# Peptides against a protein of PDB entry 5ONS, part 50

Target 1, 181 residues: chain A of PDB entry 5ONS
Amino acid sequence: MFKKFDEKENVSNCIQLKTSVIKGIKNQLIEQFPGIEPWLNQIMPKKDPVKIVRCHEHIEILTVNGELLFFRQREGPFYPTLRLLHKYPFILPHQQVDKGAIKFVLSGANIMCPGLTSPGAKLYPAAVDTIVAIMAEGKQHALCVGVMKMSAEDIEKVNKGIGIENIHYLNDGLWHMKTYK

## One batch from the design tools (peptide; made by RFdiffusion4, then SolubleMPNN)

Design b2_p14_5_s2 (from b2_p14_5, 8 letters changed)
Fold by OpenDDE base, seed 3:
Structure b2_p14_5_s2 (fold): chain B 181 residues (1-181), chain A 14 residues (1-14)
Amino acid sequence: as target 1 above (181 residues)
Amino acid sequence: MKVYYSDNVAPPSG
């Protein structure tokens, strides 16, 4: 989603959200990520304005005090940014790829099934379309935010094709945007 | 929580 993303070229405008809209977004975030509920007041304090950075290709980035928190495309599901996920690693279920997959993930490649079933990888139960944090063997922080294109069960059985779609990865255009006030 | 953003930047060994 952000392979060729640049703040100067791909950001259209930034708007401050009304209280009613913020409330709706918070409820949606809790529905998508139940584990975030106890932390949401810390992530999005009531006293702080919430803004949306509107980008090309119908991408919207949710920000508080310049920090990029979540993003979505075409009013689809919200994804946490890697920067937020690094602070709150538990808000997404994890999947782990082996050391050899790191190079490809950091190039924006989707995760193939063998990279999730090989020695050094760890595959946890997850349904198709689940948003997941992609961890790597021997690494502490997530490399990527992805979406399960197959269930964990099917990944193990079929062990061929795209298991997880790469949505946002370390050092992509969103990562380099860093902040926006 | 301290976040080490460079943790995963370096290519893996081997």
Scores: peptide ipSAE 0.020, ipTM 0.524, DockQ to the pose 0.061
Fold by OpenDDE base, seed 2:
Structure b2_p14_5_s2 (fold): chain B 181 residues (1-181), chain A 14 residues (1-14)
Amino acid sequence: as target 1 above (181 residues)
Amino acid sequence: MKVYYSDNVAPPSG
Protein backbone atom coordinates (compact mmCIF):
# COMPACT_ATOMS: atom_id res chain seq x y z
CA MET B 1 0.00 0.00 0.00
CA PHE B 2 2.84 2.39 0.77
CA LYS B 3 5.70 1.06 -1.31
CA LYS B 4 5.63 4.09 -3.58
CA PHE B 5 4.07 6.44 -1.07
CA ASP B 6 5.57 9.86 -0.55
CA GLU B 7 4.16 12.42 1.84
CA LYS B 8 4.85 15.35 -0.43
CA GLU B 9 3.34 13.77 -3.47
CA ASN B 10 0.60 11.55 -2.15
CA VAL B 11 -1.04 13.56 0.62
CA SER B 12 -4.06 15.48 -0.59
CA ASN B 13 -5.29 17.24 2.51
CA CYS B 14 -5.77 17.01 6.23
CA ILE B 15 -9.02 17.56 8.06
CA GLN B 16 -9.85 17.85 11.72
CA LEU B 17 -12.69 15.63 12.74
CA LYS B 18 -15.69 16.69 14.71
CA THR B 19 -16.56 15.01 17.98
CA SER B 20 -19.30 12.81 16.61
CA VAL B 21 -17.05 11.42 13.92
CA ILE B 22 -14.31 10.76 16.43
CA LYS B 23 -16.73 8.85 18.61
CA GLY B 24 -17.73 6.72 15.69
CA ILE B 25 -14.16 5.96 14.80
CA LYS B 26 -13.31 5.04 18.36
CA ASN B 27 -16.18 2.61 18.40
CA GLN B 28 -14.96 1.09 15.18
CA LEU B 29 -11.49 0.72 16.58
CA ILE B 30 -12.76 -1.01 19.69
CA GLU B 31 -14.80 -3.33 17.54
CA GLN B 32 -11.82 -4.22 15.42
CA PHE B 33 -9.32 -4.31 18.24
CA PRO B 34 -11.06 -5.11 21.52
CA GLY B 35 -7.81 -5.19 23.41
CA ILE B 36 -7.20 -1.55 22.63
CA GLU B 37 -10.14 -0.30 24.66
CA PRO B 38 -8.28 0.22 27.93
CA TRP B 39 -5.60 2.12 26.07
CA LEU B 40 -7.71 4.18 23.74
CA ASN B 41 -7.90 7.20 26.02
CA GLN B 42 -4.15 7.18 26.18
CA ILE B 43 -3.78 6.77 22.44
CA MET B 44 -6.50 9.24 21.61
CA PRO B 45 -6.96 11.61 24.54
CA LYS B 46 -10.29 13.39 24.55
CA LYS B 47 -8.64 16.77 24.78
CA ASP B 48 -6.60 16.25 21.64
CA PRO B 49 -7.87 16.91 18.14
CA VAL B 50 -8.14 13.98 15.82
CA LYS B 51 -7.22 14.49 12.21
CA ILE B 52 -7.50 12.51 9.03
CA VAL B 53 -4.76 12.82 6.49
CA ARG B 54 -6.30 12.08 3.14
CA CYS B 55 -3.99 10.57 0.60
CA HIS B 56 -4.12 9.36 -2.93
CA GLU B 57 -5.45 5.90 -3.67
CA HIS B 58 -8.24 6.44 -1.18
CA ILE B 59 -5.90 6.13 1.78
CA GLU B 60 -6.76 7.86 5.03
CA ILE B 61 -4.45 8.15 8.01
CA LEU B 62 -5.81 8.84 11.47
CA THR B 63 -3.57 11.12 13.49
CA VAL B 64 -3.50 12.59 16.99
CA ASN B 65 -0.90 15.15 18.00
CA GLY B 66 0.92 14.45 14.81
CA GLU B 67 1.24 10.75 15.50
CA LEU B 68 0.09 8.44 12.77
CA LEU B 69 -2.08 5.91 14.49
CA PHE B 70 -4.25 4.03 12.04
CA PHE B 71 -4.88 3.98 8.35
CA ARG B 72 -7.47 2.57 6.01
CA GLN B 73 -8.21 2.39 2.34
CA ARG B 74 -11.57 2.84 0.65
CA GLU B 75 -13.38 2.88 3.97
CA GLY B 76 -12.15 -0.59 4.70
CA PRO B 77 -10.90 -1.79 8.04
CA PHE B 78 -8.45 0.24 10.04
CA TYR B 79 -4.88 -0.93 10.27
CA PRO B 80 -2.56 0.20 13.00
CA THR B 81 0.61 1.87 11.88
CA LEU B 82 3.76 0.02 12.73
CA ARG B 83 4.73 2.88 14.97
CA LEU B 84 1.58 2.43 17.01
CA LEU B 85 1.90 -1.32 16.90
CA HIS B 86 5.41 -1.09 18.30
CA LYS B 87 3.99 0.75 21.28
CA TYR B 88 1.06 -1.60 21.63
CA PRO B 89 2.13 -4.90 20.14
CA PHE B 90 -0.94 -6.71 21.41
CA ILE B 91 -3.29 -4.79 19.11
CA LEU B 92 -2.95 -7.46 16.46
CA PRO B 93 -2.53 -11.19 16.52
CA HIS B 94 0.96 -12.21 15.54
CA GLN B 95 2.50 -14.36 12.89
CA GLN B 96 6.22 -14.96 12.67
CA VAL B 97 8.24 -15.38 9.52
CA ASP B 98 11.59 -17.06 9.37
CA LYS B 99 14.80 -15.11 9.23
CA GLY B 100 15.17 -15.60 5.52
CA ALA B 101 11.88 -13.93 4.77
CA ILE B 102 12.84 -10.67 6.47
CA LYS B 103 14.54 -9.04 3.52
CA PHE B 104 11.61 -9.82 1.27
CA VAL B 105 9.04 -8.52 3.71
CA LEU B 106 11.04 -5.34 4.06
CA SER B 107 10.92 -4.90 0.31
CA GLY B 108 7.15 -5.05 0.36
CA ALA B 109 6.78 -8.63 -0.73
CA ASN B 110 3.80 -10.66 0.30
CA ILE B 111 4.53 -13.47 2.70
CA MET B 112 4.56 -16.82 1.01
CA CYS B 113 3.35 -19.86 2.86
CA PRO B 114 6.76 -21.49 3.19
CA GLY B 115 7.96 -18.44 5.06
CA LEU B 116 5.33 -19.17 7.67
CA THR B 117 5.79 -22.92 7.95
CA SER B 118 9.56 -23.25 7.83
CA PRO B 119 11.86 -23.61 10.80
CA GLY B 120 12.14 -20.30 12.56
CA ALA B 121 8.63 -19.29 11.63
CA LYS B 122 5.66 -19.50 13.95
CA LEU B 123 2.18 -19.87 12.58
CA TYR B 124 -0.67 -19.11 14.92
CA PRO B 125 -4.35 -19.80 14.38
CA ALA B 126 -6.00 -17.08 12.33
CA ALA B 127 -8.86 -16.88 9.89
CA VAL B 128 -8.62 -15.52 6.40
CA ASP B 129 -8.84 -11.73 6.22
CA THR B 130 -7.47 -11.30 9.73
CA ILE B 131 -5.17 -8.33 10.11
CA VAL B 132 -1.97 -9.54 11.68
CA ALA B 133 1.36 -8.31 12.91
CA ILE B 134 4.24 -9.93 11.11
CA MET B 135 7.01 -10.74 13.49
CA ALA B 136 10.32 -12.20 12.49
CA GLU B 137 12.67 -14.74 13.93
CA GLY B 138 15.11 -13.01 16.21
CA LYS B 139 13.43 -9.63 15.97
CA GLN B 140 11.67 -7.82 18.77
CA HIS B 141 9.33 -5.58 16.82
CA ALA B 142 6.86 -6.23 14.05
CA LEU B 143 8.23 -5.85 10.55
CA CYS B 144 4.93 -5.59 8.82
CA VAL B 145 1.19 -5.29 9.11
CA GLY B 146 -0.50 -7.81 6.90
CA VAL B 147 -3.72 -9.55 6.07
CA MET B 148 -4.21 -13.28 6.09
CA LYS B 149 -4.99 -14.38 2.55
CA MET B 150 -5.39 -17.93 3.73
CA SER B 151 -6.30 -19.31 7.10
CA ALA B 152 -3.45 -20.54 9.21
CA GLU B 153 -4.81 -24.01 8.73
CA ASP B 154 -4.75 -23.70 4.98
CA ILE B 155 -1.30 -22.17 5.00
CA GLU B 156 -0.03 -25.21 6.80
CA LYS B 157 -1.94 -27.64 4.63
CA VAL B 158 -1.43 -26.13 1.21
CA ASN B 159 1.87 -24.42 1.90
CA LYS B 160 1.89 -22.73 -1.49
CA GLY B 161 1.08 -19.25 -2.64
CA ILE B 162 0.51 -16.05 -0.74
CA GLY B 163 -0.24 -16.67 2.89
CA ILE B 164 -0.27 -13.08 4.05
CA GLU B 165 -0.58 -9.89 2.05
CA ASN B 166 1.94 -7.23 2.96
CA ILE B 167 0.07 -4.02 3.70
CA HIS B 168 2.54 -1.87 5.62
CA TYR B 169 6.16 -2.62 6.37
CA LEU B 170 9.18 -1.05 7.99
CA ASN B 171 10.83 1.56 5.85
CA ASP B 172 7.91 1.98 3.49
CA GLY B 173 6.44 5.35 2.64
CA LEU B 174 4.17 5.44 5.66
CA TRP B 175 7.03 4.58 7.98
CA HIS B 176 9.07 7.42 6.55
CA MET B 177 6.23 9.85 7.04
CA LYS B 178 6.77 9.55 10.82
CA THR B 179 4.50 12.42 11.88
CA TYR B 180 2.03 14.82 10.40
CA LYS B 181 0.96 18.04 12.16
CA MET A 1 18.51 1.11 3.90
CA LYS A 2 19.16 -0.93 7.00
CA VAL A 3 16.42 -1.00 9.58
CA TYR A 4 17.58 -0.60 13.14
CA TYR A 5 15.09 -2.16 15.49
CA SER A 6 16.64 -0.41 18.44
CA ASP A 7 15.12 2.76 17.06
CA ASN A 8 11.65 1.38 17.59
CA VAL A 9 9.48 2.42 20.47
CA ALA A 10 9.37 0.16 23.48
CA PRO A 11 6.06 -1.18 24.73
CA PRO A 12 4.37 0.71 27.53
CA SER A 13 5.42 -0.20 31.01
CA GLY A 14 3.14 -1.24 33.90
Scores: peptide ipSAE 0.017, ipTM 0.487, DockQ to the pose 0.108
Fold by OpenDDE base, seed 4:
Structure b2_p14_5_s2 (fold): chain B 181 residues (1-181), chain A 14 residues (1-14)
Amino acid sequence: as target 1 above (181 residues)
Amino acid sequence: MKVYYSDNVAPPSG
């Protein structure tokens, strides 16, 4: 999603959200990520305005005090940014790739099934279309936010093809954006 | 917490 993303070229505008809209978004976030509920007032303090940075290709980034928190495309589900996920790693269920897959993930490549079933990888139960944090063997912080294209069960059984779609990865255009006020 | 991308790029040394 952000492989060719550049803040200067791909950001269109920024809007401040109304209170009612913010409430709706918070409810949606809790629905998508139930574990975030106790932390939401810390992540999105009531006294702080919430903004959406509108980008090309129907990408929207949710921000508070310039911090990039979540993003979505075409008004689909929200994804946490890696920067937020590093602070709150429990927001997403995890999958772990082996160390050999790291370089490919960081190039924006989708995660193939063998990279999730090999020694050094850890595949946890997850349904298709689940948004997941991609961890890596020997690394503490998530390298990528992805979407399960197959269930964990099918990844293990078939062990061929794209297991997880790469959505946002370290050092991509969104990562480099850092902040927006 | 400050996280740098380079910390996640280098292969593990274990």
Scores: peptide ipSAE 0.017, ipTM 0.529, DockQ to the pose 0.061; fails the geometry check
Fold by OpenDDE base, seed 1:
Structure b2_p14_5_s2 (fold): chain B 181 residues (1-181), chain A 14 residues (1-14)
Amino acid sequence: as target 1 above (181 residues)
Amino acid sequence: MKVYYSDNVAPPSG
């Protein structure tokens, strides 16, 4: 989603949200990520304005005090930014790729099944379309936010083709944006 | 192989 993303070229505008809209978004976030509920007041304090940075290709980034928290495309599901996920790693279920897959993930490539089934990888139960944090062998922090394109069960059985779609990865355009005030 | 490190390591206190 952000492989060719640049703040100067791809951001259209930024709007401050009304209270009612913010409440709706918070409820949606809790529905998508139940584990975030106890932390949501810390992440999005009631006294602080919430903004949406509108980008090309129907991308929206949710921000509070300049911090990029979540993003979505075409009013689909919200994804946490890697910067938020690094602070709150429990927001998403995890999958772990082996060392050999790291370079491909960081190039924006989708995660192939062998990178999820080989020694050094850890594959946990997950259904198709689940948003997941991609961890890596020997690394503490998530390298990528992805979407399961196959179930964990099918990844193990088929063990070829695209297992997880790469949505947002370390050192992509969104990562380099850092803040937006 | 690319190696990348992040400094975002913990949630803020309070």
Scores: peptide ipSAE 0.015, ipTM 0.488, DockQ to the pose 0.088

Design b2_p14_5_s3 (from b2_p14_5, 9 letters changed)
Fold by OpenDDE base, seed 3:
Structure b2_p14_5_s3 (fold): chain B 181 residues (1-181), chain A 14 residues (1-14)
Amino acid sequence: as target 1 above (181 residues)
Amino acid sequence: MKVYYSDEVAPPSG
């Protein structure tokens, strides 16, 4: 989603959201990520304005005090940014790729099934379309936010093709967009 | 083969 993304070229405008819209978004976030509820007031304090950075390709980035928190495309599901996920790693369920897969993930490649079933990888139960944090063997922090294109069960059985779609990865265009006020 | 994150984009250690 952000392989060719540049703040100067791909951001259209930034708008401050009304209270009613913010409440709706918070409810959506809790529905998508139930574990975030106790932390949401810390992540999005009531006193702080919430803004949407509108980008090309129908991408919207949710920000508070310049911090990039979540993004979505075409009013689809919200994804946490890696920067938020590093602070709150429990927001998403995890999957772990082996060491050999790291260089490919960091180039924006989708995660192939063998990279999730090999020694050093860890595959946890998850349904298709689940948004997941991609961890790496021997690393502490997530390197990617992805979407399950197959269930964990099917990844193990088929063990061929795209298991997880790479949506946002370390050092992509969104990562380099540190803040926006 | 060892694969590493770039130090330029390494997340905070905390």
Scores: peptide ipSAE 0.029, ipTM 0.602, DockQ to the pose 0.066
Fold by OpenDDE base, seed 2:
Structure b2_p14_5_s3 (fold): chain B 181 residues (1-181), chain A 14 residues (1-14)
Amino acid sequence: as target 1 above (181 residues)
Amino acid sequence: MKVYYSDEVAPPSG
């Protein structure tokens, strides 16, 4: 989603949201990420305005105090930014790739099934279409936010093809955006 | 140039 993303070229505008819209978004976030509920007032304090940065390709980034929190495309589900996920790693279920897969993930490549079943990888139960945090062998922080294109069960059984779609990865355009005020 | 992944690049977990 952000492989060729550049803040200077791909941001269209930024709008401040009204209270009713913020409430709706918060409810949606809790629905998508139940574990975030106790932390939502910390992440999105009531006293702070909430903004949406509108980008090309129907991408929207939710921000508070310049911090990039979540993003979505075409009114689809929200994804946490890696920066938020690093603070709250429990927001998403995890999958782990082996060391050899790191360089490919960091190039924006989708994660192939063998990279999730090989030694050093860890595959956890997850249904297709689940948004997941991609961890790496020997690393503490997620390097990617992805979407399961197969269930964990099918990844293990079939063990070929795209297991997880790469949505947002370390050092992509969104990562380099860092903040927006 | 090859980019290497290190935890030093990421902010600390909360």
Scores: peptide ipSAE 0.027, ipTM 0.608, DockQ to the pose 0.123
Fold by OpenDDE base, seed 1:
Structure b2_p14_5_s3 (fold): chain B 181 residues (1-181), chain A 14 residues (1-14)
Amino acid sequence: as target 1 above (181 residues)
Amino acid sequence: MKVYYSDEVAPPSG
């Protein structure tokens, strides 16, 4: 989603949200990520305004005090930014790729099944379309936010083709944006 | 925070 993203070229505008809209978004976030509920007041304090940075290709980034928290495209599901995920790693279920897959993920490549079934990888139960944090063998922080294109069960059985779609990864355009005030 | 995973730069995927 952000492979060719540049703040100067791809951001259209930024709007401050009304209280009612913020409440709706918070409810959506809790539905998507139940584990975030106890932390949501810390992540999005009631006293602080919430903004949406509108980008090209129908991308929206949710921000509070300049911090990039979540993003979505075409009013689809929200994804946490890697920066938020690093602070709250429990927001998403995890999958782990082996060392060999790291360089490909960091190039924006989708995660192939063998990178999830090989020694050093860890594959956890997950259904198709589940948003997941991609961890790496020997690393503490997630390197990618992805979407399951196959179930974990099918990844193990078929072990061929795209297992997880790469949505947001370290050093992509969103990562380099850092903040927006 | 900057996290380093590899010293290698792979070609961008298609």
Scores: peptide ipSAE 0.029, ipTM 0.583, DockQ to the pose 0.035
Fold by OpenDDE base, seed 5:
Structure b2_p14_5_s3 (fold): chain B 181 residues (1-181), chain A 14 residues (1-14)
Amino acid sequence: as target 1 above (181 residues)
Amino acid sequence: MKVYYSDEVAPPSG
């Protein structure tokens, strides 16, 4: 989503959300990420306005106090930003790629099955369409937010093709946006 | 700018 994204060129406007809309979004977030519920008041304090940064290609970024928290495209599922995920790494289930896959992920490439089945990788049970945090061998922080395009079982069995779609990665346009007030 | 990945560039986890 953000490989060619630039804040100056791709942001259209920013709107402040009404309370009812915020409640709806919070409910959606809890549905998608049940583990976030106890933390949601900390992440999105009631006293702080919630804003959506509207971008080109129907991308919306949810922000609080300028911090970029979640994003979605075309009113699809919400994804946490890597910056939020680094603070709350439990929001998503994890998958780990091997060291060799890192450079490809950081180029915006999808995660190929061999990068998830090789030594140094860790593949955890997950169904197709699950949003996952991509970890890397020898690293503590997620380098990517992705979506399972194959189940973990099929990744192991087939071991060919795209296992996980790369949605948001370190040093992409969203990462460099940092904050938006 | 060269793309690199290190824990040094990531904020500390909460």
Scores: peptide ipSAE 0.022, ipTM 0.583, DockQ to the pose 0.124

Design b2_p14_5_s4 (from b2_p14_5, 10 letters changed)
Fold by OpenDDE base, seed 5:
Structure b2_p14_5_s4 (fold): chain B 181 residues (1-181), chain A 14 residues (1-14)
Amino acid sequence: as target 1 above (181 residues)
Amino acid sequence: MKQYFSDEVAAPSG
């Protein structure tokens, strides 16, 4: 989603959200990520304005005090940014790729099934379409936010094709954006 | 074993 993303070229505008809209978004976030509910007031303090950075390709980035928190495309689900996920690693269920997959993930590659079933990988139960944090062998911080294209069960059984789609990864255009005020 | 390593099968995102 952000492989060729550039703040100067791909950001259209930024809008401040109304209170009612913010409440709706918070409810959506809790629905998607139940574990964030106790932390949501810390992540999105009531006193702080919430803004949406509107980008090309119908990408919207939710920000508070310039910090990029979540993003979505069109009317799809919200994804946490890696920067937020690093602070709150429990927001997403985890999957772990082997060491050999790291360089490809960091280039924006999708995660193939063998990269999730090989030695050094750890595959946890997850349904198709689940948003997951991609961890890596020997690394402490998530490398990527992805979406299960197959269930964990099917990844193990079929062990061929794209297991997880790479949505947002370290050093992509969103990562380099850092903040937006 | 090596054939199952992701460095052999990884593909760029679309």
Scores: peptide ipSAE 0.035, ipTM 0.644, DockQ to the pose 0.034
Fold by OpenDDE base, seed 2:
Structure b2_p14_5_s4 (fold): chain B 181 residues (1-181), chain A 14 residues (1-14)
Amino acid sequence: as target 1 above (181 residues)
Amino acid sequence: MKQYFSDEVAAPSG
């Protein structure tokens, strides 16, 4: 989603959200990520305005005090940014790739099933279409936010093809955006 | 630490 993303070229505008819209978004976030509910008030304090940075390709980035928190495309589900995920790693269920997969993940490549079933990988139960944090063998912080294209069960059984779609990865255009005020 | 690395772990994103 952000492989060729550049803040200067791909941001259209930024709007401040009304209170009612913010409440709706918070409810949606809790629905998507139930575990975030106790933390949402410190992530999105009531006193702080919430903004949406509107980008090309129907991408919207939710921000508070310039911090990039979540993003979505075409009114789809919200994804946490890696920066937020690093602070709150429990927001997403995890999958782990082996060390050999790191360079490919960081190039924006989708994750193939063998990278999730190898001895250095760890595959956890997850349904198709689940948004997941991609961890790497020997690394503390998530490298990527992805979407399961197969269930964990099917990844293990079939063990070929695309297991996880790469949505947002470390050092992509969104990562380098850092803040937006 | 396991010394197993797969070179065929990714495909280019569409």
Scores: peptide ipSAE 0.032, ipTM 0.606, DockQ to the pose 0.035; fails the geometry check
Fold by OpenDDE base, seed 3:
Structure b2_p14_5_s4 (fold): chain B 181 residues (1-181), chain A 14 residues (1-14)
Amino acid sequence: as target 1 above (181 residues)
Amino acid sequence: MKQYFSDEVAAPSG
């Protein structure tokens, strides 16, 4: 989603959200990520304005005090940014790729099934379309935010094709955006 | 291999 993204070229405008809209977004975030509920007041303090950075290709980035928190496309589901996920690694279920897959993930490649079933990888139960944090063998922090294109069960059985779609990865355009006030 | 992140990043537990 952000392979060729640049703040100067791909950001259209930034708007401050009304209280009613913020409330709706918070409820949606809790529905999508139940584990975030105890932390949401810390992530999005009531006293702080919430903004949306509107980008090309119908991408919207949710920000508080310049920190990029979540993003979505075409009013689809929200994804956490890697920067938020590094602070709160538990808000997404994890999947782990082996060491050999790291360089490909960091190039924006989708995660193939063998990269999730090989020695050094760890595959945890997850349904198709689940947003997941992609961890790496021997690394503490997530490399990527992805979406399950197959269930964990099917990945193990079929062990061929795209298991997880790469949505946001370290050193992509969103990562380099860093902050926006 | 080029490093784009560090395990030194502090994160709370929960």
Scores: peptide ipSAE 0.020, ipTM 0.513, DockQ to the pose 0.121
Fold by OpenDDE base, seed 1:
Structure b2_p14_5_s4 (fold): chain B 181 residues (1-181), chain A 14 residues (1-14)
Amino acid sequence: as target 1 above (181 residues)
Amino acid sequence: MKQYFSDEVAAPSG
């Protein structure tokens, strides 16, 4: 989603959200990520304005005090940014790739099934279309936010093709954006 | 978990 993304070229505008809209978004976030509920007031304090950075290709980034928190495309589900996920790693279920997969993930490549079933990888139960954090063997922080294109069960059984779609990864255009005030 | 040894790790994404 952000492989060719550049803030100067791909950001259209920024709007401040109304209170009612913010409440709706918070409820949606809790529905998507139940574990975030106790932390949401810390992440999005009631006293702070919430903004949406509108980008090309129907991408929207949710921000508070300049921090990029979540993003979505075409009003689909919200994804946490890697920067938020690094602070709150429990927001997403995890999958782990082996150390050999790291360079490919960081190039924006989708994760193939063998990279999830090999020694050093850890594949946890997850349904298709689940948003997941991609961890790596020997690394503490998530490398990527992805979407399961196959269930964990099918990844193990079929063991070929795209297992997880790479949505947002370290050093992509969103990562380099850092803040937006 | 099934363990496999493969050179196919990832495919480029747009």
Scores: peptide ipSAE 0.037, ipTM 0.647, DockQ to the pose 0.040

Design b2_p14_6_s1 (from b2_p14_6, 6 letters changed)
Fold by OpenDDE base, seed 1:
Structure b2_p14_6_s1 (fold): chain B 181 residues (1-181), chain A 14 residues (1-14)
Amino acid sequence: as target 1 above (181 residues)
Amino acid sequence: SLEEAIKKYYEELA
């Protein structure tokens, strides 16, 4: 989603959200990420304005005090940014790729099944379309946010093709955006 | 190598 993303070229505008819209978004976030509920007031304090950065390709980034928190495309599901995920790693279920897959993930490539089934990988139960945090062998911080394109069960059985779609990864255009006020 | 550079960068970001 952000492989060729550039803040200067792909951001259209930024709008401040109304209270009613914020409430709706918070409810959606809790529905998508139940574990975030106790932390949501800390992440999005009521006293702080919530903004959406509108980007090309129907991408929207949710921000509070300049911090990039979540993003979505075409009014689909929200994804946490890696920067938020690093602060709250429990927001997403995890999958772990082996050492050999790291360079490809950080190049924006989708994650192939063999990178999830090797001894250095850890594959946890997850259904198709589940948003997941991609961890790496020997690392403690997520390097990617992805979407399961196959169930964990099918990844193990078939072990061929795209297991997880790469949505947002370290050093992509969104990562380099850092903050936006 | 490019692989080594990426690994070092990742370690710095983590």
Scores: peptide ipSAE 0.066, ipTM 0.739, DockQ to the pose 0.034
Fold by OpenDDE base, seed 2:
Structure b2_p14_6_s1 (fold): chain B 181 residues (1-181), chain A 14 residues (1-14)
Amino acid sequence: as target 1 above (181 residues)
Amino acid sequence: SLEEAIKKYYEELA
């Protein structure tokens, strides 16, 4: 989603959200990520305005005090940014790729099944379309936010093709955006 | 810091 993304070229505008809209978004976030509820007031304090950065390709980034928290495309589900995920790693269920897959993920490539079933990888139960945090062997921080294109069960059984779609990865255009005030 | 951690992340890959 952000492989060729550049803040200067791909951001259209930024709007401050009304209270009612913020409430709706918070409810949606809790629905998508039930474990976030106890932390949501810390992540999005009531005293702080919430903004949406509107980008090309129908991408919207939710921000508070310039911090990039979540993003979505075409009114779809919200994804946490890696920066937020690093602070709250439990927001998403995890999958772990093997060491060899790291360089490909960091180039924006989708995650192939063998990278999730090989030694060094860890595959946890997850349904298709689940948004997941991609971890790597020996690494503390997630390197990617992805979407399961196959269930974990099917990844193990088929072990061929795209297991997880790469949505947002370390050092992509969104990562380099850092903040937006 | 996070930035330092991420830097180290890449250094360990080299």
Scores: peptide ipSAE 0.395, ipTM 0.890, DockQ to the pose 0.058
Fold by OpenDDE base, seed 5:
Structure b2_p14_6_s1 (fold): chain B 181 residues (1-181), chain A 14 residues (1-14)
Amino acid sequence: as target 1 above (181 residues)
Amino acid sequence: SLEEAIKKYYEELA
């Protein structure tokens, strides 16, 4: 989603959200990520305005105090940014790739099944379309936010093709954006 | 910074 993303070229505008819209978004976030509910007042303090950075290709980035928190495309599900995920790693269920997969993930490549089934990888139960944090062997911080394109069971059985779609990865265009005020 | 450390850590593995 952000492989060719550039803040200067791809950001259209930024809007401050009304209270009612913020409430709706918070409810949606809780629905998507139930574990985030106790933390929302910390992540999105009531006293702080919530903004959406509108980008090309119908991408929207939810921000508070310049921090990029979540993003979505075409009014689809929200994804946490890696920066938020690093602070709150429990927001997403995890999958772990082996060390050999790291360089490919960091190039924006989708996660292939062998990178999730090989020694050093850890594959946890997850259904298709689950948004997951991609961890790496020997690392504590997620390097990617992805979506399961196969169930964990099928990844193990088939062990061929795209297991997880790479949505947002370390050092992509969104990562480089850092903040936006 | 933590960001720089993380980037460096992953880049070294690439």
Scores: peptide ipSAE 0.037, ipTM 0.674, DockQ to the pose 0.053; fails the geometry check
Fold by OpenDDE base, seed 4:
Structure b2_p14_6_s1 (fold): chain B 181 residues (1-181), chain A 14 residues (1-14)
Amino acid sequence: as target 1 above (181 residues)
Amino acid sequence: SLEEAIKKYYEELA
């Protein structure tokens, strides 16, 4: 989603959200990520305005005080940014790739099944279309936010093809954006 | 605390 993304070229505008819209978004976030509920007031304090940065290709980034928190495309589900996920790693269920897969993930490549079933990888139960944090063998912080293209069960059984779609990865265009005020 | 929550999460994940 952000492989060729550049803030100067791909941001269209920024809008400040009304209270009613913010409430709706917060409810949606809790629905998508139940574990975030106790922390949501800390992440999105009531006293602080919430903004959406509108980008090309129907990408929207939710921000508070310039911090990039979540993003979505075409009004689909929200994804946490890696920066938020590094602070709150429990927002998403995890999957772990082996060391060999790291370089490909960081190039924006989708995660192939063998990288999730090989020694050094850890595959946890997850249904298809689940948004997941991609961890790596020997690394503390998530390298990528992805979407399960197969269930964990099918990844293990078939062990061929794309297991997880790469949505947002470390050092992509969104990562380099850092803040937007 | 956040640190405790993170610790607990990883303990449950393992």
Scores: peptide ipSAE 0.443, ipTM 0.912, DockQ to the pose 0.698

